# Peptides against a protein of PDB entry 6FRK, part 169

Target 1, 411 residues: chain A of PDB entry 6FRK
Amino acid sequence: NEEVLNAMLKEVCTALLEADVNIKLVKQLRENVKSAIDLEEMASGLNKRKMIQHAVFKELVKLVDPGVKAWTPTKGKQNVIMFVGLQGSGKTTTCSKLAYYYQRKGWKTCLICADTFRAGAFDQLKQNATKARIPFYGSYTEMDPVIIASEGVEKFKNENFEIIIVDTSGRHKQEDSLFEEMLQVANAIQPDNIVYVMDASIGQACEAQAKAFKDKVDVASVIVTKLDGHAKGGGALSAVAATKSPIIFIGTGEHIDDFEPFKTQPFISKLLGMGDIEGLIDKVNELKLDDNEALIEKLKHGQFTLRDMYEQFQNIMKMGPFSQILGMIPGFGTDFMSKGNEQESMARLKKLMTIMDSMNDQELDSTDGAKVFSKQPGRIQRVARGSGVSTRDVQELLTQYTKFAQMVKKM

## One batch from the design tools (peptide; made by RFdiffusion4, then SolubleMPNN)

Design b2_p19_8_s3 (from b2_p19_8, 9 letters changed)
Fold by OpenDDE base, seed 4:
Parts: sequence; C-alpha cells; structure tokens
Structure b2_p19_8_s3 (fold): chain B 411 residues (1-411), chain A 19 residues (1-19)
Amino acid sequence: as target 1 above (411 residues)
Amino acid sequence: DELKELNKLYLEIQKILNE
C-alpha cells in the first residue's frame, strides 16, 4: 500500500512540477497528502486513485488560500488600486482589463499611467482606455511617476471616481530603483490595494519574483496573467505562498474581456487536468439561471426566437470570450480558438446584435423569425437601413438564426 | 442536464460565429 501510494504521489508530483508548481511546495504537498491519507482507508477497497486525487486537490486548495480575505472595493468610495510587476508581466494590459471589468459592473472607473520608463506606455494605456471608454490620466512631459500618480489620483478623487487604477513602471529584471520608485508612488498615493501582476509562463521563477516584490512593497493581491498559454498556472501557488496574498483575477488572453475573477476550485481542477467544469457551472450560474431556466424550458419545447438568440448573445458577451468557455469544457483544448478569431467573433456577435436592435418586437418574438422576413422582404431592407448594414448581412443573420432554430428543434 | 443543453447551444453558437 505504501509503495502504491508513493508511486502515485510520484506521478502527481511530476505532473505538478510540469505544471510549474515550485519544488518546495510539491515536497510539502507530498508530505501533507501522505499525512492526510489514512492507509487503512486505502486498504478497505476505496478507489485509491480517487482518494489520492481528492487529498491532492484539498492540499492544493489550501496552498492557493493565503488565509487572508481578498481586498474588495467599497461602493461609493474612492478606491485606489496600484499595480506593480515586471515589464512583460502583462501589468498594463491587466490594468485596462480590471478597469473594464469594474466599469462593466457599473463602477465609475479610471486609469492612471505612472509608467514613465517605457516609451509609449502612456500611448498604449490611452489607446486601450479609449477603446474601452475608460477615463485616463497621464503625461507626455512629466517624468516623475510620483507626480503623475499623485495628480491623477487627486483629480479622479475630486471627480468622485470609485475605482482609480494606477499603472506603474516595470523593469526587465528586479532592480532596487524599481522598488524605490514603487515605494515612493505607494507612499504618495496611499493605495487601498497593491496588486502584483505575475506572468504564469515564468514557471519556477514565480516564487523568487513574487517574494522580491512582497519584501519591498505591501502586496495585498495577486493577478496571474498568460494562463491561455502553455502555463498550467502552478506558479500562482508560489506567488500566493510568497506574497501571502490572494489571487483576485486571472488573465486568459489578449482581449480586454480575457479576464475573470479567480476561483479556487476551477483553477485547481485545471491545474490537475480535470477540466474547469466547476468554473463553467459558476459562469453559467452568474448569468442568472432564472433567465436560463425560462430559455431551457423554451428550448425543450423547440421554441427559439430572435430575442432568445439575442439574449444568448448577451449571455456570451457577459461570460467573456468563447475560448474561456471552451477551455472549461473537458476535451476542448485552449488551441480550439486562435486568439485572432475571438476578437473577430466578438465583433461579429456585436454586429449581429446591432442588426437585431433594429428589429421590432413582432420580428424578435416570432417563433419563425426567418419566415416573417421571407414573407415580407421589405422588413430586411428596413432592418438593414436601421442598423447601417447590407441586406445581405441581415440575410446572413437570418440564416444563422435558422440554423440555431433547427438545432433547438433537434434538442 | 440543463448545463449540457446550454453547453451544446454555446458550442453551436461558436461554430456559427466561426463560420
């Protein structure tokens, strides 16, 4: 029994090391799992593999829990969130993603570019912020990040912004000058939260990097980026261990919507290669199941309207990029959508919704919307003119709707 | 079962959006 346990634990430890889990944490986990497994219960004919997997899962859940409650912004207050991290960690992109996340949640959100070191940092932030319609502050002339951060924070506090995100300078390596600058900025703006942004793809270097930041600045939250790549996210455990700070969000791609709240169970399931079924369930649950129950009941009756399709498109847009949904489905690898196709798909979805916004209730609520348009071709021309698209684009939408409605009838 | 039907719907939406 002990030999079998040791063999299985060796396989698990190898898989965790291949997932970029720090060797010290893997060793500790191995000993904790050994201590948690009753060898007598393993002898009693229980599925030894399931028991070990459950014990490993439970210990990984503990490793990702720092025992500290995540900071959350207070509604109706000015919440200053300072971002820290190395250059190339995805910090600047993550600032925009977090700002967009809170803006979509109805928070008055803004961005400050206090990165004076990187050429074009402010232009990049401005471009991202403008695309997302997020208010921003920065300077082309001021070189002191403390001045920019202080002025920007003061401005947005005076304008009653609720979420004030400050992007700071990164460096290519850990440098004392970077940490001094971060401390000066932090002291000047007195952030309510300091977010460390970590690239998951750095693997075993995550511990040392995270520790270096925590030893210099009061990191209170972690965001892990590039979890869409080959990185299984094991470095996230190292970041939590080193910072003693919770992971609050993850970045799962390059799009501004490729950003989600961190969930322990789905993350550990993904890390173990079990798939993200729980995260899928939770994302589906966040879509308000009550509206989905009514839809599911209609789907069971083979009823599907253009309005029902519109609501599903809204739900997809709320869930984020399809790759995130697919990456949650066991057997659909991250490679199923090339990163380029997602932005195009979301733009296509928005275009389809804009066409449907020009439809009337009779058209939207018809159980045979395509037939309504086929009987009165003048409706296609009206909708096309109303949405600023071609009659062909409306016909393509109706063709897509017909494919969906046929699928629903076969369900 | 409901989640399975939703997943099928989303997969088909994706196929159509990728066409």
Scores: peptide ipSAE 0.035, ipTM 0.580, DockQ to the pose 0.097
Fold by OpenDDE base, seed 1:
Structure b2_p19_8_s3 (fold): chain B 411 residues (1-411), chain A 19 residues (1-19)
Amino acid sequence: as target 1 above (411 residues)
Amino acid sequence: DELKELNKLYLEIQKILNE
């Protein structure tokens, strides 16, 4: 039994290391799991795999919980949020994502660019802010980030803004000059929250980076970026361990909407390849798919049309990156769709929709759409010509539809 | 319960798209 436990723990430890979990945390987890598993209970015929998986899950949840409550903004007050992080961490993009998140929640939100070091930092922030209709402040002439941050914060306080986000200069390396500048800005504006932005793709370097920031500035919150496809998220555990600060949000892509509140349970479930059913439910609810009731009613009756399939493809396209949706599904590993595979899958969906755009209402609304086409082969040729595809492509679509409709009839 | 059925539908759409 101990040999079996050790073998299974070795596999889990290997998978966690491959997920960029820090080696020290993996060792600690292994020891904690060994201490939490009763070997006598494992002998009693309980599913050893489920017990180990549950113990691993429980210990990973503890590693993501710093035991500190996340800071939350107070409604009707002026909340100053300072962003810190290395250049290329996604800090500037994340400022815009957070501002947009609060704006969508009905907060009076603004952005300040106090990055005077990077050429075009203010232009980038201005472009992002303008696109999202977020008020912004910065300077093309002032080189002191303390002056810009102070003036911007004062301006937006006087205008009764509730969320005041300050973006600071990043560097390529941890430099004392960067930390001194960050401290001067923090002392001048007296932020209610300091958010450290970390790139998950740096893997094992996450701990050292996060520690260096925490040792110099009073980091109270963490945002992890680049959790799109390839970043397995293990660096998030390192950030929490080093900063002793909660992860408040994650960035899951390049779009302004590729930003979500951090949830411990779904994140660990995804990290273990168990899927994120809760995140999928939340995302479906956020879409306010008015036709969900009508679809569910049709599904209950085993009815599924080509139009219903088209509407579901539209819904999938509205849900954002297809990789995120797939990664929320149990049994689809986080690595299943690289950025390349996502674009290909979206292109495939768009091609299928373009074929269906050449169908008529009688074809789309038929409860037996495939049979309508099989009875009149001239319809296939019409649709193929209308959509600029081969008759084979239309037949492949109808084959997929038939598989789907058969599955709906079995639900 | 309705959301669970919708999630099952999306699961199956995705399987078909990955085939």
Scores: peptide ipSAE 0.026, ipTM 0.527, DockQ to the pose 0.081
Fold by OpenDDE base, seed 5:
Structure b2_p19_8_s3 (fold): chain B 411 residues (1-411), chain A 19 residues (1-19)
Amino acid sequence: as target 1 above (411 residues)
Amino acid sequence: DELKELNKLYLEIQKILNE
């Protein structure tokens, strides 16, 4: 009985180490789980595997909870949020994602580029901000990040912005000069929240890096990035332990929408390879996919129109990268889609939707849309002209639709 | 069950888009 427990705990510990959980945390978890399991209750015929799994899950939930309430912005106030983190952590991208998140929630949001060290930092921020229609500030001539941050914060406070996000310089190494610069910026702008951005893929280095930032600046929040990759996110536990700060958001891809509020239960479930059924349910519920009952009924009857395909493409676009949704399904690993294919897939979807926007209701609502176009080739030419694409692009769409309609008939 | 069917559809959509 004790040998079986020790064997199962060894497997769990191995899986946690392979998930980049810090070795000290894994050892502590093993001890806590052993202490929490009543061996007498395990003798009573309860599923020993479920008990161990529940005990492990409970201890991992405690490791993600710093015991500190997450900072939240106050509506109608000027909230200054300073970002800190290493170069390549996804910090600059995460600033734009957070700004866009708050903008979509109806906050008056802006971005400040106080990264004077990296050539093209301001151009990158400006490009991201412009694409998202977010107001931005920065300088091509000012080299002091304190001046840029102070002027930008003052400007946006005077313009009654509610969310003022300040991106700072990220360096490749923990340089004392970087930490002093961050401290000077923090002292000048007096941020309401300091967000440490951490790359989940740095593995065992997460603790030491997170600690180095917390020892220099008053980190109050953590954002974990690159959870779409091979990183299972075990480094997030190390960041929470080192910073004593809650994870507030996660970055789950390269798109501006690949950003979600952190949820403990789904994250731990995913870390254990159980999948994120709850997060999938929540994300499906957020999409108001109640209208999908009618679609599911149509699918059960083998009916699928070009309009039904268009609506599904809209749903996929609203859901963000479908790889993330797949990675929430038990048994579909993060490797199901290569990162490069997602942006290209989204661009393909948008192109296909633009072609369908030039179709009429008779074409869209036909149960055999491909046959409607095959019978009257002039429709293909009309749609091609209306959408600014080739007749070949329209034929490719119809070929894809035909594949879908055949698949639905086999479901 | 409905979620599984929807996810199956989206999986096949992605396969076709990646072909």
Scores: peptide ipSAE 0.031, ipTM 0.532, DockQ to the pose 0.136
Fold by OpenDDE base, seed 3:
Structure b2_p19_8_s3 (fold): chain B 411 residues (1-411), chain A 19 residues (1-19)
Amino acid sequence: as target 1 above (411 residues)
Amino acid sequence: DELKELNKLYLEIQKILNE
C-alpha cells in the first residue's frame, strides 16, 4: 500500500512540476498528503486514486489561500489601485480589463498612465480606454511618473471617481531603478491596493519575481495573466506564497472581457487536469441559464431535440470565447482550439443556428427530428431555401443532430 | 453525473465543429 501511494504521489508530483508548481511547494505538499492519508482507509478497497487526488486538492487549496482577506473597493469612496509588474506580464492590458470590469458593474472608473519609460505607453492606454469608454489621464511631455500619478489621482479624486487605476512602468528584468520608481509612486499616491500582475507562462521564475516585488512594495493583491495558453497556472501558487496576497482576478485571453474574478476551486481543478467543472457551473449560473435544470432532466431521459441543440449553441455563444468553455471541460487540453479556430467555430455555430431558424416548431421539438426530415424530404428543401443554404448543409446538420441524439440516448 | 453528461455533449459539439 505504501509503495502504491508513493508511486501515485510521484505521478501527481510530476504533473504538478509540469504545471509549473514550485519544487519546494510540491515537496511540502507530498509530505502533507502522506500525513493526511489514512493507509487503513486505502486498504479497505476505496478508490486510492480518488483519495490521493482529494488529499492533493485540499492541500493545493490551502496553498492558494494566503489567510488574508482580499481587498475590495468601497462604494462611494475614492479607491486608488496601483498596478505593478514586469513588461510583457500583461499589466497594461490588465489595468484596462479591471477598469472595464468595474465600469460594467456601475463603478465610476478611470485609468492613469504613469508609464513614462515605454514609448507609446500613453497612446496604447488611451486607445484601450477610448474603446472601452473609460476616462483616462497621462502626459506626452511629463517624464516623472510620480508627477503624472499624483496629478492624475488628484484630478480623479476631485471629480469623485470611485475606482482610480494607476498603471506604472514595467521593465524586462528586475531592476533597482524600477523598484525605486514604484516605491516613489506608491508613497506619493498612497494607494488603497497594490496589484502585482504576473504572467503564468514564466513557470518556475514566478516565486523569485513575486518575492522581488513584495520585498520592495506592499503588494496586497495578485492578478495572474495568460491562463488561456499552455500555462497551467502552477506559478500562481508561488506568487501567493511569496506575496502572502490573494489572487483577485485572472486573465484568460487578449480580449477586454477575458477577465474574471479568481475562484480557488475551479483553478485547482484545472491545475490538476480535472477540468474547471465548478467554474463552468458558476459561469452557467452567472448567465442565469434557468433552463439548465430542464436540459439536465431531458438528458437524463435520453431526450434531445433540435431545439435543445439550438439552446446549447446559444448557451455556448453566451458563455463567451469557446476556447474558455473548452478549457473548462475535463480532457480538453488548452491547446485544442487555436485562436483562429475559435472564430471559425463560432461562425459555424451561427450558420447551424441560422439553418435551425428556418425550421418549424414541429421539426425543432420532435424527439426524433432527423426522422421527421427523412419521412418528408420536402422539409429539407424548405429549410435550405429559407436559410439560403444547400440541401447538403441541412443534411449535414441533421447528421450532426443524429450523432448528438444517439450520444444522449447512450448516457 | 449530470456534469459528465454535459461535458460529453460539449465534447461531441466540438468534434462536430472541428470536422
Scores: peptide ipSAE 0.032, ipTM 0.552, DockQ to the pose 0.086

Design b2_p19_8_s4 (from b2_p19_8, 11 letters changed)
Fold by OpenDDE base, seed 4:
Structure b2_p19_8_s4 (fold): chain B 411 residues (1-411), chain A 19 residues (1-19)
Amino acid sequence: as target 1 above (411 residues)
Amino acid sequence: DILKELRKLYLKLQEILNE
């Protein structure tokens, strides 16, 4: 029994190391799992594999819990959130994602670019903020990030902004001058939260980097980026351990919507390759299950309309990036959609929906929508003109619908 | 099982989106 346990723990430890979990944490986890497993209970014929998996899961859940409650913004107050992190961590993009997240939740949000070190930092932030319709502040002439941050925070406080996000300079390496600058900015603006942004792809370096930031600045929250790539997220555990700060959000791609609140259980499930079934359920629940149940019941009866397809496209768009949804389904790895394909896929969905917006109720509610259009080709031309697309694009949509409807009938 | 049906739905939608 002990040999079997040791063999299984070796496999788990290898998988965790391959997931970029720090070797010290893996060793500690191995010891904690060994201590938590009742060998007598394992002898009683219980599924040894399930017990070990459960013990591993439970200990990983503890590793992502710093024992500190995450800071949350207060509604109707001015909440200053300072971002810190290395260049290339995705910090600037994450500032925009967080601002957009809060804006979509009905918070009065703004962005401040206090990155004077990187050429074009302000232009990049301005571009992102403008696309998202987020108010922003920065300077093309001021080189002191303390002045920019202070002026921007004061301005947005006076304008009663609720979420004031300050993006700071990131350097390529841990430099004392960067930490001094961050400390000066933090002292000047007195942020309610300091967010460390970490790239998950840095692997075993996560601990040392996160610690270096925490030792210099009062990091209170962590955001992990690039979890859409080859990084399995094990570095996130290292960041929590080093900063003693909770992960609050995850960046899951390059799009502004590729951003979600951190959930412990789904994250650990994903880290273990179990998929994010709970997060999928939660996202489905957010989409009103009742509408999905009614659809599932229609699908069971082999009924599928263009309206039903439209509603499903709306649901996918509400669920966010399709890669995130797929990454929640067990056995669909992150590799299934290249980053380029996702934005193209979303644009394609929007195009298809725009075509359907030019359809009438008879066309949308027909159980044989393709036949309605085939019987009266003038409908295709009408829809094409109404949606500003080619007749070919409408025919392609109808072909896709027909394929889908045929697959539904086989369900 | 709602999850199984959702999985099938999303797989089908993915096939449509990847064509």
Scores: peptide ipSAE 0.018, ipTM 0.444, DockQ to the pose 0.101
Fold by OpenDDE base, seed 3:
Structure b2_p19_8_s4 (fold): chain B 411 residues (1-411), chain A 19 residues (1-19)
Amino acid sequence: as target 1 above (411 residues)
Amino acid sequence: DILKELRKLYLKLQEILNE
């Protein structure tokens, strides 16, 4: 029994190391799991694999829980959020994502660019902020980040902003000059929250980086970025351990909407390759489960219309990045949609929906939509003219629909 | 199993989107 346990723990430890979990944390987890497993219960014929998976899952959940409640902004107050992190961590992009998240939740949100070191930092922030319609502050002439941060915070406090996000300078390395600048900015603006932004793709370097920031500034929150790539997110455990601060959000792509509140259970499930069943259910619930239950019931009966396909395209567009949705389903890899293919796939979905917007209810609600068009080719020409596409594009849509409807009939 | 049906649905939607 102990040999079997040791073999299974070796496989789990290997998988965690391949997921960029710090070697020290993996060793500690192995010891904690060994201590938590009753070998007598394992002898009683319980599923050894499930027991070990549960023990590993429980210990990973403890590693992402710093025992500190996450900071949350207070409604109707001025909340100053300072961002810190290395250059290339996605810090500036994450400032815009967080600002957009709070703006969509009905918070009066603004952005301050206090990065005077990086050429074009203010232009990048301004571009992102303008695209999202977020108010912003910065300077092309002021070189002191303390002055810019102080003036920007004062301006937006006087204008009764509720969320004031301050982006600071990043460096390529841990430099004392960066930490001194961050400390001076923090002392001047007195932030309610300091957010450390960490790139998940840096793997084993996460611990040392996170610790260096926490030792110099009072980091109270962590945001992990680039969880859409090959990074399995194991570095996030190292950041929590080093900062003793909760992960509050994750960045899951390059789009401004590729940003979500951190959930411990789904994250650990994904890290273990079990998929994010809860996050999939939550996203499906946010899309009105009733429509999806009705669809599943139709699919069980082998019925699928062009309207049902249109509604599913709307659901995919509402769920956000299709790569993220698929990455939540057990046994879909993160690479199932390459980054370039997602925008192209979304543009293709939008084109297909525009073609279907030119269809009538008889065409959309027919259980044999392709046969309706094949019997009356004049319908294809009408839809093509109405949607501004070729008759070939309409025929391609109908061919795709037919392939789908044939699959549903075999389900 | 709702997850199995969703998985089949999304696989097929992705095939359609990649064709």
Scores: peptide ipSAE 0.022, ipTM 0.431, DockQ to the pose 0.123
Fold by OpenDDE base, seed 1:
Structure b2_p19_8_s4 (fold): chain B 411 residues (1-411), chain A 19 residues (1-19)
Amino acid sequence: as target 1 above (411 residues)
Amino acid sequence: DILKELRKLYLKLQEILNE
């Protein structure tokens, strides 16, 4: 039993290291899991795998919880949020995403560009802010970030803005001059929250970077970026451990909407390949897919038409990145669809929909759509001609539909 | 492939909505 436990823990530790979880945290987790598992209870015929998974899940949840309540903005007050982080961390993009998030929630939000070091920083912020219709401040002539930040914060306080986001200069390396500039800006504007932005794709370097920021700047919140497809997310645990600060948001792509509040349990569930059930529910509810109740009712009755399949493809296309949706389903790892595979999958869906656009109502609304086509082969040729595809492509669609409809009848 | 994925999505959605 101990050998089996040690073998399973070795596999879990390997998977966590492959997920960019810091080696010290993996060692600590291994010790904590060993201490939490009663070997005598494992002898009683309980599912050893489930017990180990639950113990690992519980210990990962503890590693993501810094024991500190996340800062939240106060409604009707001026909340100054200062962003800090390395160049290429996605800091500037994340400022715009956070501003847009609060704007969509009905907060009076603005952006300040205090990055005087990077050529075109203000143009980039202005472009992002203009696209999102977010008020912005910056200078093309002022080179002191303290002056720009102070003037911008004063302006937006006087205009009764509730969320005032300040983007600062990034560097490629941890330079003392960067931290001195950040401290001067922080002292001048007196931010209510300092947000450290970290790139998850830097893997094992996350701990050292996060620690270097926390040791010099009063980081109170963390945002983890580049959690799209290839980012294994384990660096987030290292950031929390190093900063002792909560993750408040995650960036999940390049779009302004690829930004979500951090939820501990869904994140750990996804990291373990258990899926993000809560995030799936939230996305389904946000899309107001009223048609899901009607679909579920049809599915309960064992009815599934080609039209029902078409409507579901439309819903998937509306949900945004198909990779993100699939990554929320249990048993689909985060890596299941690279950006290339997503575009290909969306192109395949669009092709299937184009084939169905050439079908008539009798074909679409038939509870036995496959038999309608099998009884009259001329329908396949008509649909193929109408959609500009081969008769084989139509037959493949019908074969896929038939497999799905047979499964719905067994549900 | 896509229909297999869609199936898993809807099965899981149904499980969630029945919980």
Scores: peptide ipSAE 0.007, ipTM 0.329, DockQ to the pose 0.025; fails the geometry check
Fold by OpenDDE base, seed 2:
Structure b2_p19_8_s4 (fold): chain B 411 residues (1-411), chain A 19 residues (1-19)
Amino acid sequence: as target 1 above (411 residues)
Amino acid sequence: DILKELRKLYLKLQEILNE
C-alpha cells in the first residue's frame, strides 16, 4: 500500500512540476498529502486514486489561500490602486482591463500613466483608455513618475473618482532603481492597494520575482496574466507563497474582456486537468444558452438544421477563443490547440458562416439540408457564387453538417 | 444534462474544425 501511494504521489508531483509548480511547494505538498492520507482507509477498498486526488486538490487549495482577506474597493470612496510588475508582465494591459471591469460594474474609474521610462507608454495607455472610454492622466514632458502620479491622483480625487488606477514603470530586470522609484511613488500617493502583476508563462521564475517585489514594496494583491491556455498557471502558487497576498484577478487573453475575478476551485481544477465546469456553466449562462430551450428540445428530438449549426457557431464566437472553451471541458488538455491552429480554426468557422449567409431560409431551416442541396445541385453553385467560394467548399460544409446532424440523431 | 450535451457538441465541433 505504501509503495502504491508513493508511486501515485510521484506521478502527481511530476504533473505539478510540468504545470510550473515550484519544486519546494511540490515537496511540501507531497509531505502534507502523505500526512493527510489515512492508510487504513486506503486498505478498506476505497478508490485510492480518487482519495489521493482529493487530498492533492485540498492541499493545492490551501497553497492559493494566503490566509489574508483580499482588499476590495469601497463604494462611494476614492480607492487608489497602484500597479507594480516587470515590463512584459502585461501590467499596462491589466490596468486597462481592471479599469474596464470596474467601469462595467458602474464605478467611476480612471487611469494614470506614471511610466516615464518607456517611450510611448503614455500613448499606449491613452489609446487603450480612449477606446474603452476610460478617463486618463499622464504627461509627455514630466519625467518624474512621482510628480505625475501625485498630480493625477489629486486631479481624480478632486473629480470624485471611485477607482484610481496608477500604472508604474516596468523594467526588464529587477533593478534597485526601479524599486526605489516604486517606493517613492507609493509613499507620495499612499495607495489603498498595491497590485503585483505576474506573467504566468515565466514558470519557475515566479517565486524569485514575486519575492523581490514583496521585499521592496507592500504588495497586497496579485494579478496573474497570460492564462490563455498556454500557461499552466502553477507559477501562481509560487506568487501567493512568496507575496503572502491573494490572487484577485486573472488575465485570460489579449482582449479587454479577457479578465475575470480569481476563483480558487476552478483554477485548481484547471491546473489538475479536471477542467473548469463552473466557469463553463457561468459562460453558458452568460450566453443565455438556457434560453435555447428550443435548441435543447430540437437536440432531444434529433432535429438539427443548418440554422441551428450557424447559431452554435455564433455562440462559439461569442464565448471567445475556442481553445479557452475546450480548456474548460474535462479531459481536453490545455495543449489541444496551438495558437496557430486556433486562428486558423476561427478563420475556418467564419468562412463556414459566410457560406451559410448566402443560403436561403428553406435551405437553412431544412431538417435534411444536405438532401435539399443534393436534389438541386444548382443551389450549391448559387451559394458558392454568393459567398465567393468554390462549389467544393460548399460541399465540404454540407458534409460536415451531415456528420453533425447524424451525431445529434444518435444522442 | 445541458453540460453533457454541450460537451458532446464542442467535441464534435472540434473534430469538424480539425478536419
Scores: peptide ipSAE 0.017, ipTM 0.372, DockQ to the pose 0.097

